# Peptides against a protein of PDB entry 6RGO, part 301

Target 1, 392 residues: chain A of PDB entry 6RGO
Amino acid sequence: MALKLLGFNQDATCFSVISSNKGVTIYNCDPFGKCFELEKSTSNDEELDFLVEMLFSTSLIAVVDKTIGASKRKKLKIVNTKRKATICELTFPHEIMDVIMNRKIICVVLKSDQIFVYDISCMKLLRTIDVRGEKLKSTSKFRNSEAVGDIGVRVSLSTDNNSILCYSSYSKSDKENAPLNDIVVFDALKCIQINVLPAVHQSNIVCIACSPDGMLMATASEKGTIIRVFKTIDTENDEPILVNEFRRGSRPSRISEMKFNHDNTLLACVGESDTIHIFALPVTTTEADANEDDTLQQSSHSLSSSINGLQYISKGLANRFGKIIVSKIPTQSQQRHVAYIKIPENAKYRIGFPKDTTNTIHICGEDGNYLVYSIPRNEVGPCTLVKSNTFD

## One batch from the design tools (peptide; made by RFdiffusion4, then SolubleMPNN)

Design b2_p25_3_s4 (from b2_p25_3, 10 letters changed)
Fold by OpenDDE base, seed 3:
Structure b2_p25_3_s4 (fold): chain B 392 residues (1-392), chain A 25 residues (1-25)
Amino acid sequence: as target 1 above (392 residues)
Amino acid sequence: MEEERKKLEEEAEKILENLEKLKKE
């Protein structure tokens, strides 16, 4: 059967798939098995497409029927999986492109480059973010968005209650084709913009990940060769907002998904390449009051790659927050992966980090494989397969 | 794990019940 992966939930306890014959199936990871099925409503041999966002491992899911020809591509359904019932239905003016949620917030991304932010507890609209409206203050031309292919607004939401929303925005360049290469950091609960990261890549951002606590974000462009990690909030200390730059590879390849682990020590990426890459993040030692004594030679190989080279060029264009992020990190400071997983060529995979095991990664493939890998701690190398299951 | 999962399910059920009430008003 043709499988299409929807991905893992926030804590990698479940994953969702589309089966051409069955509709949507949700699998539990441990114990492995089907926990929910949404039956195909139509007998037609149409290629099924859905968005499914699950609130952790709960009975609450958001569903969008994206099937071609379906009048439902503008409808968000909140479904109770235990009752198999639609509790709430919202209709949007444009096609839904993405849905993300946590325990407080649900965000709906439209093909119009609008983000609708809701309080999940009552489905009250808190904010409409118009990413185009920030650009249209310069250019009155309604470009028919039909010809701009797979390039839209990308979003990521923190899984915690702080509800930090990171989204791609159009650069303020006077060019008619301004890239989606700015990042906005938004407090989704307070509905305030807390940061703007200008020109974080030279081309459109196609993948964003927010850390579970919302303190970090990762970005990749359509080139997918470099991943950048940023602090979401300016610390009062003169610490650089750009904390890491990772090299996935030398060849262009699209990154489809990135995830942080739950303690912000690892960043994984997957995409069109035969390799899942896992990067180590430097532990920011908060100087807690280290009282004097015990000389235990913890060989903290502090991968303190002092990114000494980020000179704040203070010149000219005071962005609204006064900081220009100079995207020219010296190529020498680019870290490689610490671990990897080989996957079949042309197989789409999704990734998730379980909460309780920070050195474990869950992956699932459109090949029908659910795999659990152990990540090496002290060496650069392949991950070790711990568990494998198959699904159809 | 199991106690956190139970707490999350109870929170999700309360949300779903609240949304079902708001749909009837």
Scores: peptide ipSAE 0.625, ipTM 0.948, DockQ to the pose 0.903
Fold by OpenDDE base, seed 1:
Structure b2_p25_3_s4 (fold): chain B 392 residues (1-392), chain A 25 residues (1-25)
Amino acid sequence: as target 1 above (392 residues)
Amino acid sequence: MEEERKKLEEEAEKILENLEKLKKE
């Protein structure tokens, strides 16, 4: 059967799939099994396409049926899975491209590059963000939506109640073909822009991940070779703080998904490559624990010499892209542990981090595999398979 | 874990009930 992955929920307790014969199925991860099934509305052998966003492991889901007709692709349904009933239906002016939610906010991304921000408790519209609207003051040429291929506005939302929304925006360049290479950080509750990160990549941003607490974001471009991690809110001299830069690989490969773990110690990425990459993040010591008087006098000796090589790379990039202040990554954080999982090259995979086990990753494939891996803490190497299940 | 799941479900049920009420008004 052809499976299409929809992804994990916010805490990786459930994942959603489209089965060509059944419709949408939601699986619980532990104990492993089907927890919900949405039957096909049509008996036709049409390729099923859905968006499904689940509110954690609850009975609340948002569903968009994208299978047939321009009208359905514009409808968001809030469904109670226990009652198998549509509770609320919203209709949008354009096709829905993405839906993301937390306990407070639901964001709907349209093909028009608009983001609709709602209070989930009442489905009241809080804000419409028009990502094109800042540009429309100069050039009335609607990019014919036909020639805009797979490049659209990308979004990520914090899973906490702070509801930090990160989205890709068009660079202020007067060029008709400005890339989607800016990031806007937005407080979705207060409906205020917090930060703007200009030109974080040379090409369009195709993947964004926000940390669960909304304090970090990861970005990847169409090339998918470099992943950048920024602070979302904090700035240094009004400039964005680059916390991390990771190299996924030497070959271009699209990144389809990135996720932080719940304590911001790991960043995982998956895409068109045969490898899921897991990067270690430096532990941000919150200044609060610095009051314990740990008198360990240990010797400040000679590791001065090897730092000279990395200074040359920073100067060249800073001159052409707005000065991304690479915060002085403490010299200890240069040995970022990288873990990996090998996956079938022809199978799309999705990733999720469970809340309770910070060193565990959940993955699921269009090959019908649900896999749980243990991540090595102190070494570069492969992840260890802990549990496997199959689904249809 | 289970208590947090229960609390999240109670929040989701309240949202769903409120949305069902607002649809009838």
Scores: peptide ipSAE 0.627, ipTM 0.949, DockQ to the pose 0.893
Fold by OpenDDE base, seed 4:
Structure b2_p25_3_s4 (fold): chain B 392 residues (1-392), chain A 25 residues (1-25)
Amino acid sequence: as target 1 above (392 residues)
Amino acid sequence: MEEERKKLEEEAEKILENLEKLKKE
């Protein structure tokens, strides 16, 4: 049977799948088993497509029927899974592309590049964000981009109550084909823009991850070769702070999902490649505990590689392209993965980090595998498989 | 874990009940 993965919930306690014959199924990770099913309403052999966002492991889910030909692609349903009932239904002017939520906020992304921000407690609209703005409404022929892999607005929301929303935005270039390479950081509760990170990649941003606390953000472009990690709120001299730059690989490959673990020590990425990559983030030691004198003279072999070659990229090109975040990180010092998982070629996988086990990752595949891996802390290497289950 | 899951479920149930009330008004 063809499976389509919808992904893990916020704490990786559940994941959602589409089964061609059954409709939507939600699985609990521990104990492993089905916890909810949405039956297929139609006997048609149409390829099922859905958005399902679950509020952690609760009875509250948001559902969109995206099935081709369905008049429902503009409808968000809030469903009580215990009652098997639609509690609320919202209709949008355009097709729903994405839905993300936490305990406070639901964000709905439309094909019109609009983000609708709701208070989950009452479904009151707090803000409509028009990512195109007024300027692009006149010239944007709807890209019938059936052919180029869906370049739309990407969003990520912090899982905490601070509700930090990161979204991709169009660069201020007067070009009809401005890339979605800016990031906006938005306080979804206060409905204020906190920060703007201009031109974080050269091409469109196709993947964003916000940390659970909303303090970090990871970005990847269409090339998927470099992942950048930024501070969301903090700035240095009114400029964005690049914390890390990771190299996933040398070959272009689309990244479909990235996630931070719950303590911001790890970043995982998955996509079209045969490898899930896990990167270590530097622990920001808060300066407070630096007082213990433990003189472990671990001889940090100072790889004093003489970085002499500051090639002066000529000042002239920088003025026309908005403030490109020039990586201050030399290409040679790009950090590689600390851990990896090999997955079947062409298998789509989704990733999740459980809250209580910071060195554990949950993965699920369209091959019907749910897998739990242990992440090595002290060594660069493969993750160890701890648990496996199958689903249909 | 279990107590936090229970608190989250109680919060979700309150949200769902509130949304059900607002739909009738």
Scores: peptide ipSAE 0.624, ipTM 0.948, DockQ to the pose 0.860
Fold by OpenDDE base, seed 2:
Structure b2_p25_3_s4 (fold): chain B 392 residues (1-392), chain A 25 residues (1-25)
Amino acid sequence: as target 1 above (392 residues)
Amino acid sequence: MEEERKKLEEEAEKILENLEKLKKE
């Protein structure tokens, strides 16, 4: 049977799958098993396509039927899974491309490059963000770029109550085909733009991850060779702070998903490659808790590999093309993965980090495998398989 | 874990109940 993965929920306690025969199935990770099924409404041999966003492990889900020929591609349904009932329906002017939520906010991304921000508690529209309209204010020419259907606005939302929304925006370049290579950071609750990171890649951004607390974001372009991690809110001299630059690989490969763990110590990425890469982030020791007691001398030999030499050479190389504000982290300072998982070739996988175990990663594949891996702490190497389950 | 899940479910149920009320008005 063809499975299509929708992904994990915010805390990786559940994942959603489309089965061609059954419709949408939601699995619980622990104990492993089916927790909800949405039966297919049609007997047609049409390839089922859905968006399903679950509010953690709750009875609240958002559903979009994206099946071809279905007049429902513009309809968001809020479903109570316990009652198996549609509670709310919203209709949009354009096809829904993505839906993300947390405990406060639902964001709906349209094919028109619009983001609709709602208060989840009442489905009140808080903001319409018109990413294309912002471009048109900066660039006078309406080119109907037939945006090659794969290049649209990407979004990520913090899973906490701060509700930090990161989205891709069009560069202010006078080029008729300006890439989606800017990032906007937006407070979705206050409806305020917090930050703008211009030209974070040379090509369109195809993947964004926000940290659970909204303090970090990761970005990848169509090339998927370099991942950049930025602070979302903090700026240095009104310039964006680049925290890390990671090299996934030398060969171009699309990244489909990235996620931070719950303590911002790890970033995982998955995509078209045979490898899930896990990168270590520097622990920002906030200096504040240095005051408590001196006593326990336990000699943890921290392998202080003295990566001393990240002099942020903020050489503003104003090359003849617009200010790439991204401080060029020297190619030599590009960090590699600390851990990896090998996955089957051509298998699409999704990733999730559980909240309670920061050194564990959940993965699931369109091959019907749900796998739990332990991430090595002190060594660069493969992750260890801890648990495996199958689903159909 | 269970207490947080329970709290989240109670929050989700309140949201769903509120949305159901707003649909009837």
Scores: peptide ipSAE 0.619, ipTM 0.948, DockQ to the pose 0.894

Design b2_p25_4_s1 (from b2_p25_4, 8 letters changed)
Fold by OpenDDE base, seed 2:
Structure b2_p25_4_s1 (fold): chain B 392 residues (1-392), chain A 25 residues (1-25)
Amino acid sequence: as target 1 above (392 residues)
Amino acid sequence: SELTEEQLEELQKLLKEAEEELKKR
């Protein structure tokens, strides 16, 4: 059977798949098993395509039927999985490209490069972000560059209640084909733009991950060779703070998904390559409340030694023409992965980090494998397989 | 279209159940 992975929920307790014969199935990770099934409404031999966004382990899902020929590509259904009932349906002017949610917000991305931000509690529209309209205000030429292909606005939302939305935007370049290489950081609750990170890559951004707390974001371009991690809110001298630059590989390969773990200590990436890469993030010691005396000699063996060479040359050479050139971290300071997982060639995998185990990663494949790996803490090497299950 | 009162009540009930489940884990 052809399986298509929809991905993990926010805490990696569930994952969603499309089965050609059954429709949408949601699996629980522990105990492993089917927890919900949305039956195929039509007997047609059409290749099923869906968006499914699940609110953590709850009975609340957002569903879009993207099947070819379906008049439903512009419709968002909010579904109660326990009742197997549609609560409400929203219709959009354009095809839905992506849906992301947390406990407060639903964001709907359209093929028009519009982002509709809703209050989940009442499905009230809070804001429409027009990423093309913002470009047109900056660049007077309406070229209907039909962006030939799979290049659209990318979004990521914090899983916490702060609801930090990161999205790709068009650069203010006078070039007719301005790339989607800017990032906007947006408070989705207050409907305020917090930050703008200009030209974070040379080409279009194809993958974004926001940290669970919304304090960090990771970006990858079409090349997928370099991953950049930025602070979302904090700035230094009105310039974006580049926290990390990771090298995934020397060969170009598309990154399809990135995820932070729940404590912001790890960043994982997956895509078209045979390897899931896991990178270590420096623990941002918030210097704050280390006042209280309590003498517990937990031997924090500081893996201090190898990180000393990161002179963050935060010298953004603001060249005279207002282009914040994200200072190229010297190629020598590009960190490599600390851990990896080998996956089958041509198998699409999705990744998730469970909340309770910061050194565990969940992965699932279109090959029908659900795998749990332990991430090594003190060594650079392969992850260890802890559990495996199969699904169809 | 605005949600009906019944749709709104069902949605708010599910979100409340969700917040209660997330506090127990």
Scores: peptide ipSAE 0.455, ipTM 0.913, DockQ to the pose 0.728
Fold by OpenDDE base, seed 5:
Structure b2_p25_4_s1 (fold): chain B 392 residues (1-392), chain A 25 residues (1-25)
Amino acid sequence: as target 1 above (392 residues)
Amino acid sequence: SELTEEQLEELQKLLKEAEEELKKR
């Protein structure tokens, strides 16, 4: 049977899948089991496609049926899974490409490169963000989006109540083919732009992750060889703060998903490669707690000595257009993964970090495997499989 | 379209249940 993964919820307590025969299924991770099913409404042999965004482990989900015709692809349903009932339906002018939510807001990304920001408590529209801006509306004839591949606006939202929204934006180059290589940081509650990170990659950004607290973001381009981690809010001399630059690999490979763990100590990435990579982030010791526990200093020194070569090249070279070029960290100073998971070739996987176990990662595959791995703390190596389950 | 009062009450109830579930974990 063909499975299609929709992903984990915000705290990796549930994941959603599309089964060709059943429709949308939500699984609970612990105890493992089916917790919700949305049956296929049509007997047609049409390839099922859905968006499902969960609000943690609650009975609130957002659903978009992408299978049947242009009308349903423009409809967002808010569903109560306990009642198996639609609470409300919103209709959009264009096809829905992505949906992301937390306890305060829901963001809807359209094929028009618009982001609709709603207050989830009343489904009131707070803001429409036009990522193309007014200038690009005149010259962008709708290029038949068939030839411009899966490159659209990417979004990530903090899982906390701060509701920090990170999205990819077009570079202000007057070129008709401006890449989606800028990042905008947006306070979704106040509806204000906080920061703009210009030209964070040379090519289009295809993956973004926001940290749970919204203080960090990770970005990857279509090349997927380098992952960059930035501070979201803080700037040095009006320049973006590059915290880390990670090397996933030497060969190009698309990254489909990235996730921070709940304490911002790990970043995982998955995609078209046979390997999930896990990177260690430097623990920002807040100066205040540095006083008492002398004993933990010895183990942190070995990781910190490799980080001390990351001179904060805060000095972005302004290009000829006054844009900050994020300097590439020399390949020798690029950090590699600290841990990895081997996955089957050609199986799509999704990743999630559970809240209470910062050294555990949940993964699920279109091969029907749900796997729990332990992440090594003190050594570079493979993750250890702790639990395995199968789903259909 | 604005939510009906019944839809709004149901939505707010679910969000309250969500906040209570998330405070217990």
Scores: peptide ipSAE 0.449, ipTM 0.913, DockQ to the pose 0.669
Fold by OpenDDE base, seed 4:
Formats: sequence, C-alpha cells, structure tokens
Structure b2_p25_4_s1 (fold): chain B 392 residues (1-392), chain A 25 residues (1-25)
Amino acid sequence: as target 1 above (392 residues)
Amino acid sequence: SELTEEQLEELQKLLKEAEEELKKR
C-alpha cells in the first residue's frame, strides 16, 4: 500500500500517516497501536493528501484535506478525535501549505506566503504575517509552484508556552527572485518580532527547526550540505549568534525535517539521503559553583569539546548591498555527525524525539516501519535499534 | 467567524486536558 508520512507530534508519542485505502491514521508509539482513524470520505482512487497536526497526545488535531478540489485545501478543521467530531472549521483565502501548533498557538501557512497566527484557546486571529508584503519590491507573480518544487515560507514553533515562531523571509535584495534566506524570530503570543537573521544561507531555506524552549533554531538550505544553529533571541553586538555549523555531507541532498531533542543536546536531520544524521550541540554548562571539595573524578568524559570558539560570525564579505552574509565557517571547523541511522534509499522517513529519553530517537518510514533507536553518547557511530513495529 | 459558546467550552476542555497531561510528565 502507498503510505505517506505526516510526522510525529511534539513529544514523539504519536505519529500520523496517510494510507491510500484507509485515509489518515494516527498511531501511538508506546504501547504501539492505532489511536485514531479518519476514513476517506470518497471511494475514488484519488491520491490522498492531508495535513494533520496533533496537540501532543491529546484528542485535539488540526486537519486539512488537500486531496480534492481547491475549496477543501483552504479549510482547516479542528477535530476532537475522541468524539470523532469537528469542533470548528476555518476557511482561508489561499491553499494551506503547513499547520503547526502548541498549547497556546496555531500557525497556518498559506500558498500566498502568509502566516495566520491564532490563539488556540478561542481560535481568534492574533496576527496575519504577510511575508511577501514585507518584501518591498516583489511585484513578481506567484512563483508558479509547479516548476521549482517546495520553495515556500518555512515555519517552526517552539513546543513550550513561550511560542517562539521562526519563519523564512525574503531577503531585501532588489532581485525579483530574492531567495527565502532570511529568518524572522517572532513572539507568537505578543505578536512582536524579536529578531531577524539576514542571509543565513546563500540559497532558499527549505528546513527550519526551533528548539522546544525556543532558544535555538536550526536552518538548512536547498543544498542541504550545511546546517546552521543560531540563538533565536540573544544577539552579540546586535549581530546573530551562530552556535554551530554542521556538515551533513559534501553532495547536495534535500533535508525534509530537522528536530532538536528536549534538552537541546542533539539535533537530528532526515531527507532524501540514505542517512539520518544526529549532531551534538555544546552543552552550556551553567557554571554550577565548583565547590572545591568532592574530588569524585566521575570522569564523565562528556565530549565537551570545549568549542570555546565563539566563532564570531566573521563579518562575511559585505556584498555590495551591505548584507551580512553569514561567512562559511572554515571547512575544518565544521562539525560532523556524532551518530547516524541508515535508512533505505528513496524511503521517506520522519523523526521525533521523546521527552522522557533524551538519547532515544523515534523514526517512521513510508515503508511501514516504526523504529526506536538508542543514540551513542561517548562515541561516534551508528545508532542501535531498540524496538521495531510495522504499520499499514 | 467567532466560535459558539459550546465550541469554545469543548476547545477549552481539551486544552485543559493537555495542560494536565504536561504536569504529570
């Protein structure tokens, strides 16, 4: 059967899939099993397409039917899965491209490059962000979304109550075809722009991940060779703070998803490559008071590679337009993965980090595999398979 | 469109359940 992955919920306790014959199915990870099924409304052999965003392990889901006709693609349903009932329906002026939520906020991304920010508690519109309207000069027609694939506004939302929204924006270049290579950091509750990270990549940003606490963000371009991690809120001398630059590979490959673990110690990425990469982030040891006495040399050889290199974003060559291009960190200082998972070639996988086990990663594939891996802490190597289940 | 009182109560109940689940973990 053709499966299409919708992804994990915020804490990786559930994942959603589209089955061509059944419709949308939500699986629980532990105990493994079906939690909810949304039956196909039509007997037609049409390829099913849905957006499903689940609020943690609750019965609250947001659903968009993208399968049939331009009208349904503009409708967001808020559904109670326990009642199997629609609580409310919102209609948008344009096709819905993405939906993300936490306990406070729903963000709806439209094909128009608009982000609608809602208070989830009352479904009141707090803000409409017009990413194109912020682009001064782009009278450029709707990029015909047909030819050059999935180049639209990307979003990520913190899973905490602070509701830090990171989104890709168009660079202030006079070029009609300005890339989506700026990042805006937005307080979704207060509806305030907190930070702007200009030109974080040379090409369009195709993947963003916000940390659960909203303090970090990871970005990848359409090249998918370099992942950059920034602080979201903090700046140094009014400049963005680059925390890490990771090298996924030397060959271009699309990254489809990135996620932080719950303690911001790991960043995972998945995409079109045969490999899920897991990177270690520097643990900000808060200087806990080194009380002198207890010489218990628990040599926790944490690979605290003390990258004391606050690598200043070396003032990238101010191109002729005064834009700070994040200078490429020298290839020698680019960190590699600390762990990896091999996946079948051409299999689409999604990733999730469970809250309770910071060294565990959940993955699911369009091949019908749900897999739990243990991440090695003290060595660079493959992850160990701990649990496997199959779904249809 | 504004939510009806019944829709609002149902939504708030589900959000409260979500907050209670967070406190248990």
Scores: peptide ipSAE 0.469, ipTM 0.917, DockQ to the pose 0.658
Fold by OpenDDE base, seed 3:
Structure b2_p25_4_s1 (fold): chain B 392 residues (1-392), chain A 25 residues (1-25)
Amino acid sequence: as target 1 above (392 residues)
Amino acid sequence: SELTEEQLEELQKLLKEAEEELKKR
């Protein structure tokens, strides 16, 4: 049976899959089992393709049928899984490429490089972000729309109510082939741009993750060798916006998904490689209440990797925002993973972090495996398998 | 397209149920 993974929900309590014989199935992680099934609308042996985005463990899902006909690929259905009923349907001018949601916002990404931002409570359009229109305003040359291959706008949304949207945008380059290598940070509720991170990679950004609280974002390019972590907001204290640079590997490999854990201490990545990588983020100890004397020398080996080496080379190339965010960081400052999971080669996996267990990761594969791993805290090494289930 | 009153009521009911479930966890 051909399985296609759709992914975990925001809190990793459920995951969704496409079964070529059944349609869309949603599984609960604990207790493990089917919680929802969307039957095929057609008896045809056509390859099923869907987008499914869940609102946590709720009965609210957003569904796009990408299988058959250009008309369905432009339709977003909001579905009540408990009633097995469509609440509403929205039709877009272009094919839907991605859908992301939280308790306040739905974002719909179109093949036109447009992001439609909706208030979920009323399905009112709050904003249309035209990433291509922003490029055309920045680049004097009309580029024909046809030559954009598999490289579209990427998005990530904070799972909290702050609704911080991070998306890839086109750099202001005089080159005809401006890459999608800027990041825009957007308040989806207020519909304001908070920040812009210019040229965070040399090539197109293909993966973005926002932290649950929206305070951090991670980015990976088409090369997938380096992951960068940034603060979403400029802090008054002139602290570096780039907080981490991780090396996934030496060989190019596409990263398909990245996720932060719920306390922003871990970043996981998965993709075309045989390895899920988990990176530790430095805990910013807020210096506040260090006054009281109490002697418990618990050696918190804070892996305070002093990122002392981020010399802002103030080379006088006034980048668009005056700050060069990504200088050539020496390869020596690149942190490695703290943990890893081996997965079958060519198996597509998805990742999720459960809310209640910050050192646990959920993974599921197109091989029909749902796996729960414990992440080592005190040593660099493999994750330990805690639970396994199979699905079809 | 604007939501019908019935669609809006159903959506708001689900979001309310969702918020109540998320507060109990």
Scores: peptide ipSAE 0.459, ipTM 0.913, DockQ to the pose 0.744

